# Peptides against a protein of PDB entry 9IZ0, part 44

Target 1, 345 residues: chain A of PDB entry 9IZ0
Amino acid sequence: ITCLGSNGHTYKQLVKGGNDDLRQDAVMEQVFEQVNGFLRSYRKTSQRNLSMRTYKVIPLALKTGVIEWVQDTIPLGEYLDSAHKVYHPKEWSLSTCRKLIAEKQMEDLETRLKVYDLVCRHYRPVFRHFFLESYADPVQWFTTQTNYARSTAVASVLGHVLGLGDRHGQNILIDKTSGEVIHIDLGIAFEQGKKLPVPECVPFRLTRDVVDGMGITGVEGVFRRCMEFTLETLRREEDSLLSVLEVLRYDPLFSWLISPLRRMKKQKMQLENFNQPESGNITTDASRDPKIQRNNVSGESEAERAILKVRQKLSSTLSVEASVGELIRIAQDPSYLALMFCGWS

## One batch from the design tools (peptide; aimed at target 1 H168 L196 V198 F341)

Design b2_p18_8_s1 (made by RFdiffusion4, then SolubleMPNN; from b2_p18_8, 9 letters changed)
Fold by OpenDDE base, seed 4:
Order: sequence, then C-alpha cells, then structure tokens
Structure b2_p18_8_s1 (fold): chain B 345 residues (1-345), chain A 18 residues (1-18)
Amino acid sequence: as target 1 above (345 residues)
Amino acid sequence: DEELKKLPKTIQELLKSL
C-alpha cells in the first residue's frame, strides 16, 4: 500500500498477512530504537553515526501487520546467489552446496568440517563486488563500504546481546544507497535460534561473504572498532537496556519462546530448500508432538532467563577488546560455521 | 541428485566416502 504522511510525503508500506506474528518484530524494533538512543548519546558511537537500522512495524492482528517498505534494498542472499553465478560460473551452485551440507547434517563434526571445507573451496566469496558494481565513484564506494562495516558491527553486537536468531541471507537486507544492513524477521530472539532444528551456534552472521563486503581489511579496522564502541556503549547503558527488557516481561502479548508453529515453519522451509520432490504425504498429523516434557517453565521464568543472559553478555569480566575478539573468532570458526544451514556464504 | 551427478566422479566418490 502507499500511505500519504501528514508531511505530504508518500510512503510505501507492506501489508504482511498469514501466520507470522509481527508483535515480536515490533518489540525488537522498539528495543533497537532505545539502543539507538544510547548510541547517539555516547561520544564514541555518535561521532561515527552508529545505529541499528530500523523500520516501522505496526501489528494489526495476531497474523497481520503493516511493515515499512524499505526502498532500494536487496536481500543479502539474493545478491550473493546472483553475483556468484556471474563471478564464479564454474563453481558449484548454491543448491549443490546446500544439499551437501544437509546430507551430512547428522554426521560428526569431523565429517561436517570436511564437507564445509569442500563447499568453501567450490563456492568462493563475491560480496565485495556489490560495492564495486553499485558505486562507480570512489568516494561513494568507500562511504558505502564503510557504512556496511559499521552497520554490520552494530547489528552483530546487538544481535549477539539480544540473542537474535534466524540471521540467514534472506533476513538481512542491504540498502543499495547507504550500504547499511537492515535486519528483518526478528521473531527469533533471546537465543531461541538454539531451539531450531538446525541449532544456531554462532553469535551473529560473520560468514566469508559478510567479511568480503568489508573490503581489504576484512574484520580488522572499521568493523572491529565499531563492534568495540558498540559493546562499550551497551555495557555503559546496561541498566537502561535491562530496564527496557523488564518492561517486556510484563507484556502479556510478548512471547519469550519460539512458537511451535514458527519452529515447524522453519523446519519445513529447511526441508523444502533441499529441492527433493519427495512426494511423501507429510500428513500434517499434528499428533506427533514428541512429548518433550514441557516442564511448564512459566513465561516469566523464560523472561528472567533471557534477561539474565543479556546481563551475562554485557559482563565486564573481559575487556571490550577481548570480548569482541572472542565474538569475532567464534563467528568465523569453521567448527561453528560447518554446523550452520549456510555457513559458507 | 541430478546436480551431484554433474560433479566429477572423483568428487562424487569423495563425497560418498565422507
């Protein structure tokens, strides 16, 4: 839809319907705006214009809402699939790589590492080409690549601290004008990504293509420094951030847990991405709820656990530099990336 | 399956041995 603002400007908006609860996304965007307040108030972050890029989410009902249309964006995964075909036409398809990782998903770590390494050798990074193609002017190129590294650093720290999950290439948009990253589909937070059929084991997405987009310095320089300043700001504002999260503890509409429906939808999407036309009637026989003993952990106990984990991630036990160094190490570790659905790109 | 069949036999054998 197109809406006329009170300022006389027209805004495109996406009406999202279906089975997705936009309340989670709306709450996370509100948390990001509070964090953006902290980043604006702190000299080291404000001088660099560090922010989590946000968008407006208005939930209209349990399954319907309005999302701000982010103009001039592309999903990272869409760009990477297209660019890889152009720059590396003799390498493996994304489908081949996905299939190989999937076929070995139940194998030991050693086998999964061998498959991951093989996929990495046959699917090389291309994301640096986004900046080279899109920005012919050297000043625009440098500015947009710098904005990418900065926005990725903020999103990486904040995504780790809030335990954002489901950070695949379709849930990360690239702004074609600014080079900034925009994280979408925020319905997996507070480490609920660890409860997915393929558990998330990295703190944030820092795959080879995410690094390739940072240019010649990779993670070293703009990205690392901006992570450090962001984490320093969040540690300084810990009590303020925790107070914002405590308000959500008492929101009867907020879910601290991934819904069974969302988990099943993600499981189905993971299976469908394997392009096997197994004409197996997966009768959605809702009767095979494995009796995972739902210890009726009250929603309150899950909120408390989530807030405690946020506090633990903001701990000053390690220096900012040491904490960021460890996060960057883990996020690039093949032993973690080999366990992901798409850790190679 | 059809995409894996397009890989060199040596790579297919390696992938079967993994």
Scores: peptide ipSAE 0.017, ipTM 0.423, DockQ to the pose 0.030
OpenDDE base, seeds 1, 2, 3, 5: peptide ipSAE 0.005, 0.000, 0.000, 0.000; ipTM 0.289, 0.251, 0.285, 0.232

Design b2_p18_8_s2 (made by RFdiffusion4, then SolubleMPNN; from b2_p18_8, 11 letters changed)
Fold by OpenDDE base, seed 1:
Structure b2_p18_8_s2 (fold): chain B 345 residues (1-345), chain A 18 residues (1-18)
Amino acid sequence: as target 1 above (345 residues)
Amino acid sequence: DEELKKLTPIQQELLKEL
């Protein structure tokens, strides 16, 4: 829909209907706005214009809301699929790679690592081309690539600290004007991604294509330093950040747990992407998975656990540099990426 | 080192300032 704003400007808005809890997105965007306040308050972060890109989410009901349409964006996964076909037309298709990883999902780590390596050799990074294609001016190219590395660094730290899940290439937008990343569909937070049928085992998305977009320095330039400055800022503002999260503990509308429905929807989407031709009418009798112990863990106990986990991630036990170094190591570790749904791109 | 030489002089200077 297009709405006329009180300022006389027309805004395109996406009306999202369905089981997507836009209230979780709205709450996470509010947390990002507070964090952006912290990032503006410190010299090291403010001088670099470090921010989490936000978008307006207006929840209208339990399952409906209006999302601000982010103009001039493309999903990372959409760009990568298109660019890979152009630059590497002789390599494997994304569907072939997905199928191979899927077929080996139940195998041991050694087998999954071999398949991941094989997929990586047949699906090379292309995300560098986004910047080379989009910006003819060398200064614009450099500025936008820098903005990408900076925004990815902020999003990586926040994604780790808040335990953001479901960070696949369709939930990460790229702003074509600034090169900045915009994270969408924020309804998996506080490590609830580990409860998915394919558990998330990386702190943030740092795949080969995500790194390829950083240019020749990869992670060892702007990205690492901006992660360090962001983490330094969040450690300084720990009490302020925790106070924001404590307000959410008392929000009866905020779910600290992944909804069973959202978990099932993601399970179906994962299974549908596996193209198994078994025409079994899976009547979704949600009653018979014995591993869904409805631990009626009170929403309060999960909130407390989530807040404690955020505090633990902000611990000053390790230096900022050591903490960032370990996060970058884990996020790029093939032993984790081989376990992901799409860890190769 | 050789890939750094593919950058324009301006890109190399801006990389030093970051």
Scores: peptide ipSAE 0.006, ipTM 0.302, DockQ to the pose 0.013
OpenDDE base, seeds 2, 3, 4, 5: peptide ipSAE 0.000, 0.000, 0.000, 0.000; ipTM 0.261, 0.225, 0.315, 0.254

Design b2_p18_8_s3 (made by RFdiffusion4, then SolubleMPNN; from b2_p18_8, 10 letters changed)
Fold by OpenDDE base, seed 4:
Structure b2_p18_8_s3 (fold): chain B 345 residues (1-345), chain A 18 residues (1-18)
Amino acid sequence: as target 1 above (345 residues)
Amino acid sequence: DEELKKLPAIQQELLKEL
């Protein structure tokens, strides 16, 4: 929809109807706005204009809300699927790769690593082409690729610290104008991704295509340094960040646990990627929401555990450089990526 | 569709690597 504001400006808005609780997204966007305040206050991050890209979320009800329409964006996964067909038309399709990985999902790590390696040999990175195609001017190319590496670094640190899950290529938008990443669908946070049918084992998405978009330096340059400066800022502002999260502990509307409905939806999406795209509006008439007695006691104990894990991730036991180095290593480790639903792209 | 027809050959390649 397009709304005329009282200021005379027109705003495009997406009315989202469905089983997704937009309150989780709205809360996470508020946390990102606070973090963006910290990034603006610290010289090392401010000088680089480091920020998490945010979007406005107005929850209207449990299952409906208004989202700011992010113009000139594309989902990373949509770009990668299209670009792969152009640049590597003789390689395997995304559907073939998904099928092979998932046929071996119950096998041992050694078997899963062999399948992952085989898929990687038949599905090569292409994301560098986004910048080469979109920006004919070398200055624009360099600027947008730099903005991509910077925004990915901020999102990677925040994603790790806040335990953001479900970071697949459809939940990461690329801004075609700036090259910045925009993370959407924030309702899997505080390590609840580990409770998915395919547990998330990486701290953030740093797949081969995510790295290929950083250019010739890969992770070694703008990305690593911007992760370090972001983590240094978050460690400095630990008490401020924890105070923001403590406010959420007492919010009876915030869910520290993955909802059974969201878990079932993700389970279906992980299974339906094996069957043809039936464009079926699955109106799951789950009109019998069993009265989830949100045992407030279980929610408070999960909030406390979540805040404790955030504090642990901000610990100064390791240097910023050592901590970032280990996060980058784990996020690129084939032994973790081979366990993911789509760890190759 | 055409790649789904190649899936048996890909599975045979996978079985040689496993």
Scores: peptide ipSAE 0.062, ipTM 0.775, DockQ to the pose 0.031
OpenDDE base, seeds 1, 2, 3, 5: peptide ipSAE 0.042, 0.006, 0.051, 0.031; ipTM 0.750, 0.379, 0.771, 0.703

Design b2_p18_8_s4 (made by RFdiffusion4, then SolubleMPNN; from b2_p18_8, 11 letters changed)
Fold by OpenDDE base, seed 3:
Structure b2_p18_8_s4 (fold): chain B 345 residues (1-345), chain A 18 residues (1-18)
Amino acid sequence: as target 1 above (345 residues)
Amino acid sequence: DELLKLLPSQRQELLKFL
C-alpha cells in the first residue's frame, strides 16, 4: 500500500496478512533500538556511528502488520545475481551452483566440501563492484564501503548474540545511499534457525561476497575492529541486554519457539530455493493456523535456554579479540559454509 | 589500486581500523 503521511509525503508500506507473525520482527527491532542506545553511549562505538539499521514494524494483530518499505535499497542476493552475470558471464549460473550443492546435500562432509570448492571456483565474488560502480567519487566510495563494513560488523555481532538465523541474500538489504546493511524478516531468533531442515551452521553470514564488499582488507580492518567494539559494548551492557530479554520471557505474545507453520513455510522456501532459479514472491496461501496450544512450560524453558545462551555468548572468559577472531574463523570455515544453502556467495 | 584514490584523511580513517 501507499500511505500519505501528515507531512504530505507518500510512503510505500508492505502489508503482511494471514500467517506472518510480525510481532517477532517488531520485538527484535525494539531490542536493536536498545542496543543502538548502548552503542551511542560508549565513545568507541559512538565515534564510529555504529548502529544496527532498523525499520518500522507495526503489528496490527496477531498475524497482520505493516512493514516500512525501506527506500533506496536492494536485496544483496538480487545485486549479486545481476552483478555476477555482468562481471563473470562465462562462470556458472546461480541456478547451476544451487543445483550442484542440493544434489550433494545428503552426502558426507568431504563430498560436500569438494562440491563447495568446485562451485567457488566457478562462481567468483563480485560484491566489491557494488561500491565501485555506485560511487564515482572516491570519498563516497570509501565512506559507503566503510559504512558497509561497520554495519555488517554490528549486524554480525547481534546476529551471533541474538542467534538470528535465515540471513540469506534476500533477507539482507543494501542501502544504496549509505552502503549500510539492513536485516529484514527477523522471525528466526535465539538459534531457532538450527531447527530448520537446512540448519544455520554459521554465527552470521560472512560468505565470500559479504567479505568482497569490505574491499581489499576483507575482514581484517574496519570489520574486525567494529565487531570488537560492538562486542565490548554488549559485554559491558550484558545486564541491561539480559533485562530486556527477561521482559520478553514473560511476554505471552513473544514466541521463543518457531511455530510449526513458520517452520513448514521456511522448509518449503528452502526446498523451493533449491529447485527454482528465481525467488519470486511466494504468496503462500493463508492456511488457517490450527490453535497451537503453546505448552507454556516448553516456552518458558526455551526462553530460559535462550537467555542462558545470550549470557554465554557475552562471557568475558575469552578476550573480545579472541572471541571475535573465533567468530570470524567459524563464519568463514568451508566446513560450515559447505553445509549452508548458499555458502559460496 | 583503489587505495591510491583515497584522500589522506580517508587513509587516516582506514588506519584507525587497521
Scores: peptide ipSAE 0.016, ipTM 0.460, DockQ to the pose 0.013
OpenDDE base, seeds 1, 2, 4, 5: peptide ipSAE 0.014, 0.009, 0.000, 0.009; ipTM 0.413, 0.374, 0.298, 0.336

## One batch from the design tools (peptide; aimed at target 1 P197)

Design b2_p19_1 (made by RFdiffusion4)
Pose (drawn by RFdiffusion4):
Structure b2_p19_1 (pose): chain A 304 residues (1-257, 299-345), chain P 19 residues (1-19)
Amino acid sequence: ITCLGSNGHTYKQLVKGGNDDLRQDAVMEQVFEQVNGFLRSYRKTSQRNLSMRTYKVIPLALKTGVIEWVQDTIPLGEYLDSAHKVYHPKEWSLSTCRKLIAEKQMEDLETRLKVYDLVCRHYRPVFRHFFLESYADPVQWFTTQTNYARSTAVASVLGHVLGLGDRHGQNILIDKTSGEVIHIDLGIAFEQGKKLPVPECVPFRLTRDVVDGMGITGVEGVFRRCMEFTLETLRREEDSLLSVLEVLRYDPLFSWLGESEAERAILKVRQKLSSTLSVEASVGELIRIAQDPSYLALMFCGWS
Amino acid sequence: EEEEEEFNEELVEELEERH
């Protein structure tokens, strides 16, 4: 529902009748805003202008809340389905991949990796072409690319830290003229998903298409630097963060999918921010564990 | 269904042991 504005600007409101965890999304957005404040009160984490982008959430009811449909965007999942067909029509469709993996579900490890390798060899990455031929001449394109790299890196690091759940393309919105990514529908949090009926391996959203969209350079450069600066900044302001997560723990609103998984979850948050391992080594291991095909094969259908 | 879930979890554990 799109309304005008007194200043003359239209605002789009996405109202949902489904039982999306909009209250959890709201408190997560509050944490994200406070993180943006942390990144604001520092030198390195603000010269890059890095921020985990927040979309305003106004949940009137958990089942029937309303959120801000962000200014003109195309969701990642709804995108690169048309781009896949237009750019690579000869290659296989999502239908062949989907239920072919569906045949993979009951198979062993080697079979799952083999079929995944085959399908991934068939479906070359295509998201790299969104930033080309869409935004503008090169300066704006590069600004948009670095904005996406930064925003996705910060969002991914934060999601791994807070154990964010679903990370399909249907839950990712790319801005357009700016390029900052907006994660949507973050209902599953504090390590909720891996432990699904169907298990997962990847800690944060990192497919082949996503790393192809970061540019010619994969996730080694601006992405890794932004991730590691985010990790160090989050560690330096760790006490305030755990304070925020503690106040989340003591209220019965945040979903942590007496004693609760929230305690263990924040302990794992502390471990993820623990200074025992160098931050650079932590970022390296995170990139490896999110990029390796062996982990990616077991994730789910698609996710090429 | 329970056996399928256990089996899938074992596969993930084996993959993590290798890495």

Design b2_p19_1_s1 (made by RFdiffusion4, then SolubleMPNN; from b2_p19_1, 8 letters changed)
Fold by OpenDDE base, seed 1:
Structure b2_p19_1_s1 (fold): chain B 345 residues (1-345), chain A 19 residues (1-19)
Amino acid sequence: as target 1 above (345 residues)
Amino acid sequence: EEELEKRRRELVEELEALA
């Protein structure tokens, strides 16, 4: 839809209807706005304009809302698929890589690592080309690549702390004007990604293409330092952040658990990405919901556990540098990436 | 070529240290 703003400008808005609870997205965007307040208050983060990119989400009903149309963006996964065909036309297709990883999903870690390494050798990083293609001016090129590394660092720390899940290449937008990342579909938070059919084992997405976009220094430049400054800010504002999350504990419409519908939708999307369209009418009789014992863990007990995990992630037991170093190591570890749906790109 | 790549890296590191 197109809306006329109070400022007299016309805005394109995305109307989402369906099984996605836009209220969770709206709440997470409010948390990001508060965190952006903390990042603006601290000198090391404010001098670098560090922020989590936000978008406006207005939930209208349980299954309907208006989302800000983020102009001049592209999904990371869409760019990477297109660029890979251009720069590496003799390498494997994304579908071939997905198939090989899928065929080994039930195998041991050693077998999965061998297949992951094989896929990585036949699907090389290309994301550096986004910046080289988009910006002819060296200053604009450097500025946008720096903005990308900064934005990715903030999103990585905040994504880890809040336990953001489902961070695949279609849920990460790249702003073509600034180089910043915009995270969308925020309905999997507080480590609920570990409950997906393919569990998320990494703290944030730091795949080879995500690193390739940082340029020649990779993670050891702007990215690491901006992660450190972001984590330092969040540790200083721990009580403020926890107070924001405590307000959500009492929101009866905020679900601290992944909805069964979202879990089924993600399961179906994962399975459909593995099945070639064999034309068979498999009427999957949806009747055998395995009685996963809904341990009647009150929504309150899940909120308490989520807040406790946030507090644990903000612990000052390790230095900021040591904590960031360990997060970067885990996020790039092949033993975790080989277990992911798409850990190679 | 290798010296140019080294100098390019050093310049990027200097610019990133300012960033």
Scores: peptide ipSAE 0.028, ipTM 0.595, DockQ to the pose 0.014
OpenDDE base, seeds 2, 3, 4, 5: peptide ipSAE 0.027, 0.026, 0.025, 0.026; ipTM 0.602, 0.583, 0.650, 0.568

Design b2_p19_1_s2 (made by RFdiffusion4, then SolubleMPNN; from b2_p19_1, 8 letters changed)
Fold by OpenDDE base, seed 1:
Structure b2_p19_1_s2 (fold): chain B 345 residues (1-345), chain A 19 residues (1-19)
Amino acid sequence: as target 1 above (345 residues)
Amino acid sequence: EEELIEKRRKLVEELEKRK
């Protein structure tokens, strides 16, 4: 839809209907707005304009809401699939890579690492070309690549601290004007991504293409330093951040647990992305409700666990540098990336 | 999408001609 703003400008908005509860997205965007307040309060973060890019989410009903149309964006995964076809036309298709990883999904770590390495050799990073294609001016190129590394650093720290899941290439938008990342579909948070059929084992997405976009220094320099400054800010504002999360504990509209419907939808989407539809009528007999013992973990007990886990992630037991160093190491570890749905790109 | 792919292809061809 197009809405007329109070300023007389027309804004495109996405009306989202369906099983996605936009209340989760709206709450996470509110948390990001508070964190952006903290980032503006400290010299090290404010001088770098560090922020989590946000978008407006207005939940209208249980299954309906309005999302701000983020203009001039592209999904990271859409750009990468298109760019790989152009820059490496002799390499494997994304579908071939997905198939090979899927065929080994139930195998041991050694077998999965061998397949991950094989995929990596036949699907090379291309995301550096986004900046080279879009910005012919060296100053604009440097600025946008810097903005990308900064925004990715903020999103990586926040994604880890809040346990943000489902960070695949379609849920990460790239702003074509600024080079900044915009994270969308925020309804898998507080480590609920570990409950997906393919458990998320990394703290945030730091795949080879995510790193390739940072330029010749990779994770070293701008990205690492901006992660450190962001984590330093969040540790200083721990009590303020925890107070924001405690308000959500009492929000009847917020779900600390992934809904069974959302879990099933994500399961189906993960499986469908592996199977090209050969025209077989797979009557999915919906009758196999796995009796997942609904341990009635009260939403309160899960909220308490989530808040405790956030506090643990903000612990000052390790230096900021040591903590960031370990997060970067884990996020790039082949032993975790080989376990992901798409850990190679 | 096709226009963007074609623009990228031309850019690659230009970059290869400069090497």
Scores: peptide ipSAE 0.037, ipTM 0.514, DockQ to the pose 0.014
OpenDDE base, seeds 2, 3, 4, 5: peptide ipSAE 0.020, 0.024, 0.027, 0.021; ipTM 0.360, 0.359, 0.469, 0.538; seed 2 fails the geometry check

Design b2_p19_1_s3 (made by RFdiffusion4, then SolubleMPNN; from b2_p19_1, 9 letters changed)
Fold by OpenDDE base, seed 1:
Structure b2_p19_1_s3 (fold): chain B 345 residues (1-345), chain A 19 residues (1-19)
Amino acid sequence: as target 1 above (345 residues)
Amino acid sequence: EEELRERRRKLVEELEAKK
């Protein structure tokens, strides 16, 4: 829809209807706005304009809401698929890579690592070309690549601390103007991604293409330093951040658990991305609802557990540099990336 | 999608011709 703003400007907005509870997205966007307040308060973060890019989410009903249409964006996965076909036309298709990883999903780690390495050799990074294609001016190129590395650093720290899941290439938008990342579909948070059929094993997305976009320094430049400054800010504002999350504990509209319906939908989407539709009528007999004993873990007990994990992630037991160093190492570790749905790009 | 692919191919060719 197009809405007329109070300023007389027309804004395109996406009306999302369906099983996606936009209340989860709206709450996470509110948390990000509070964190953006903290990032603006400290010299080290404010001087770098560090922020989590947000978008307006207005939930209208249980299954409908208005999302701000983020203009001039592209999904990272859409860019990477299209760019890879151009820059590496002799390499494997994304579908071939997905198939090979899927065929070995139930195998041991050694077998999965061998397949992951094979896929990596036949699907090389291309994301550096986004900046080279878009910015002919060296100053614009450098500025945009810097903005990307900064934005990715903030999103990586926040994604880890809040346990943000489902960070596949379609849920990460790239702003074509600024190079900043915009995270969408925020309804898998507080480590609920570990409850997906393919468990999320990395703290945030730091795949080879995500790193290739940072330029020649990779993670050892702007990215690492901006992660450190972001984590330093969040540790200083721990009590403020926890107070924001405690308000959500009492929000009857917020679910600390992934809904069974959302889990099944994500499972189906993961499986459908593996099977090209051969025209067979797979009557998915929906009758095998596994009686997953809903252990009536009260939503309160899961909220308390989530808040405790956030507090643990903000612990000052390790230096900021050591903590960031470990997060970067884990996020790039082939032993974790080989376990992911799409850990190669 | 195809127009973007063709534009990218041309940009690659121009970048490779400048090396």
Scores: peptide ipSAE 0.039, ipTM 0.465, DockQ to the pose 0.014
OpenDDE base, seeds 2, 3, 4, 5: peptide ipSAE 0.030, 0.031, 0.023, 0.016; ipTM 0.441, 0.400, 0.379, 0.365

Design b2_p19_1_s4 (made by RFdiffusion4, then SolubleMPNN; from b2_p19_1, 8 letters changed)
Fold by OpenDDE base, seed 1:
Structure b2_p19_1_s4 (fold): chain B 345 residues (1-345), chain A 19 residues (1-19)
Amino acid sequence: as target 1 above (345 residues)
Amino acid sequence: EEELEKRLRELVEELRARA
């Protein structure tokens, strides 16, 4: 839809209708705005303009809401698929890579690592070309690549701390003007991504293409330092962040658990990406919903566990540098990336 | 390619000193 703003400007807005509860997205965006307040208050983060990019979410009803149309953006996965065809036309298609990983999904870790390595050799990183293509001026190129590395660092720390899941290339937008990342579809948080049919094993998305976009220094540049400053800020503001999350504990509209409907939708989307459309009427007889005993874990007990995990992730037991070093190591570890739906790109 | 990469490295170092 196009809305006329009070300022006389017309804004495109996405009306999202369906099974996605936009209240979860709206609440997570409110948490990001509070975190952006902390990042603005701390000198080391403020001097670098560190922020989580946000978008306006207005939930209208249980299944409908208005999302701000983020202009001049592209999904990371859409850019990477197009760029890979241009720069590496003799390499494997994304569909071939997905198929090979899928065919080995039930195999042991050693077999999955061999397939992941094979896929990686036939699907090389291309995301550096986004910056090289988009910016002819070296200063603009560098500024935009720096903004990307900074934005990715903030999103990586915050995504780990809040346990953001479902961070695939379609849920990460790139701003073509600033190079900043915009995370969308925030309905999988507080480590609920570990309950997906393909469990998320990494703290945040730091695939080879995500690193290639950081340029020649990869993670050992602006990215690592901005992760450190972001984590230092979040540790400093731990009580403030926990107080924001405690307000959500009492929000009857906030779900600390992944809904069965969202889990089934993600399961279906994962399965549909594995099956080529053979035109067979698979009447999925929905009759065998396994009675997943809804352990009557009160939403309060899940909120308490989520807040406790956030507190644990903000622990000062390790230095900021050691904590960031371990997060970067885990996020790039082939033993975890080989287990993901798309860990190679 | 290599000269562009070298010039990009120098620019990255110069701007890393400013960042």
Scores: peptide ipSAE 0.013, ipTM 0.369, DockQ to the pose 0.014
OpenDDE base, seeds 2, 3, 4, 5: peptide ipSAE 0.000, 0.000, 0.000, 0.000; ipTM 0.347, 0.327, 0.341, 0.342

Design b2_p19_2 (made by RFdiffusion4)
Pose (drawn by RFdiffusion4):
Structure b2_p19_2 (pose): chain A 304 residues (1-257, 299-345), chain P 19 residues (1-19)
Amino acid sequence: ITCLGSNGHTYKQLVKGGNDDLRQDAVMEQVFEQVNGFLRSYRKTSQRNLSMRTYKVIPLALKTGVIEWVQDTIPLGEYLDSAHKVYHPKEWSLSTCRKLIAEKQMEDLETRLKVYDLVCRHYRPVFRHFFLESYADPVQWFTTQTNYARSTAVASVLGHVLGLGDRHGQNILIDKTSGEVIHIDLGIAFEQGKKLPVPECVPFRLTRDVVDGMGITGVEGVFRRCMEFTLETLRREEDSLLSVLEVLRYDPLFSWLGESEAERAILKVRQKLSSTLSVEASVGELIRIAQDPSYLALMFCGWS
Amino acid sequence: EEELEEEVEELEEEREESE
């Protein structure tokens, strides 16, 4: 539902009747805003102008809340389905991949990796072409690319820290003229998903297409530097963060999918921010564990 | 809760203004 504005600007409101965890999304957005404040009160984490982008959430009811449909965007999942066909029509479709992996579900490890390798060899990455031929001449393209890299890196580090759940393309919105990413529908949090009926391996969203969209350079450069600066900044302001997560713990609103998984979840948050391992080594291990095909094969259908 | 109430009032005002 799109309404005009007194200043003359239209605002789009996405109202949902489905039982999306909009209250959890709201509290998570509050945490994200406070993180933006942390990144604001620092030198390195603000010269890059890095921020975990937040979309305003106004949940009138958990089942029937209303959120801000962000200014003109194309969701990642709804995108690069058309781009996959247009750019690579010869290669296999999503239908061959999907249920072919469906045949992979009951198979062993080697079979799952083999079939995944085959399908991934068939479907070359295509998201790299969104930032080309869409935005503008090269300066604006590069600014958009670095904005996407930064925003996705910060969102991914924060999701791994807070154990964010679903990270399909249907839950990622790319801005367009700016390039900052907006994660949507973050109902599953505090390590909720891996432990699904169907298990996962990857801690944060990192497919081949996503790393292809970061530019010619994969996730080694601006992405890793932004991630590591985010990790160090989050560690430096760790006390305030755990204070925020504690106040989340003691209220019965945040979903942590007497004693609760929330305690263990924040303990894992502390471990993730623990200074025992160097931050650079932590970012390196995170990139390896999110990029390796062995982990990616077991994730789910698609996710090429 | 108070912040959400304010935001709801603002949203209602924006819809009324648009009508």

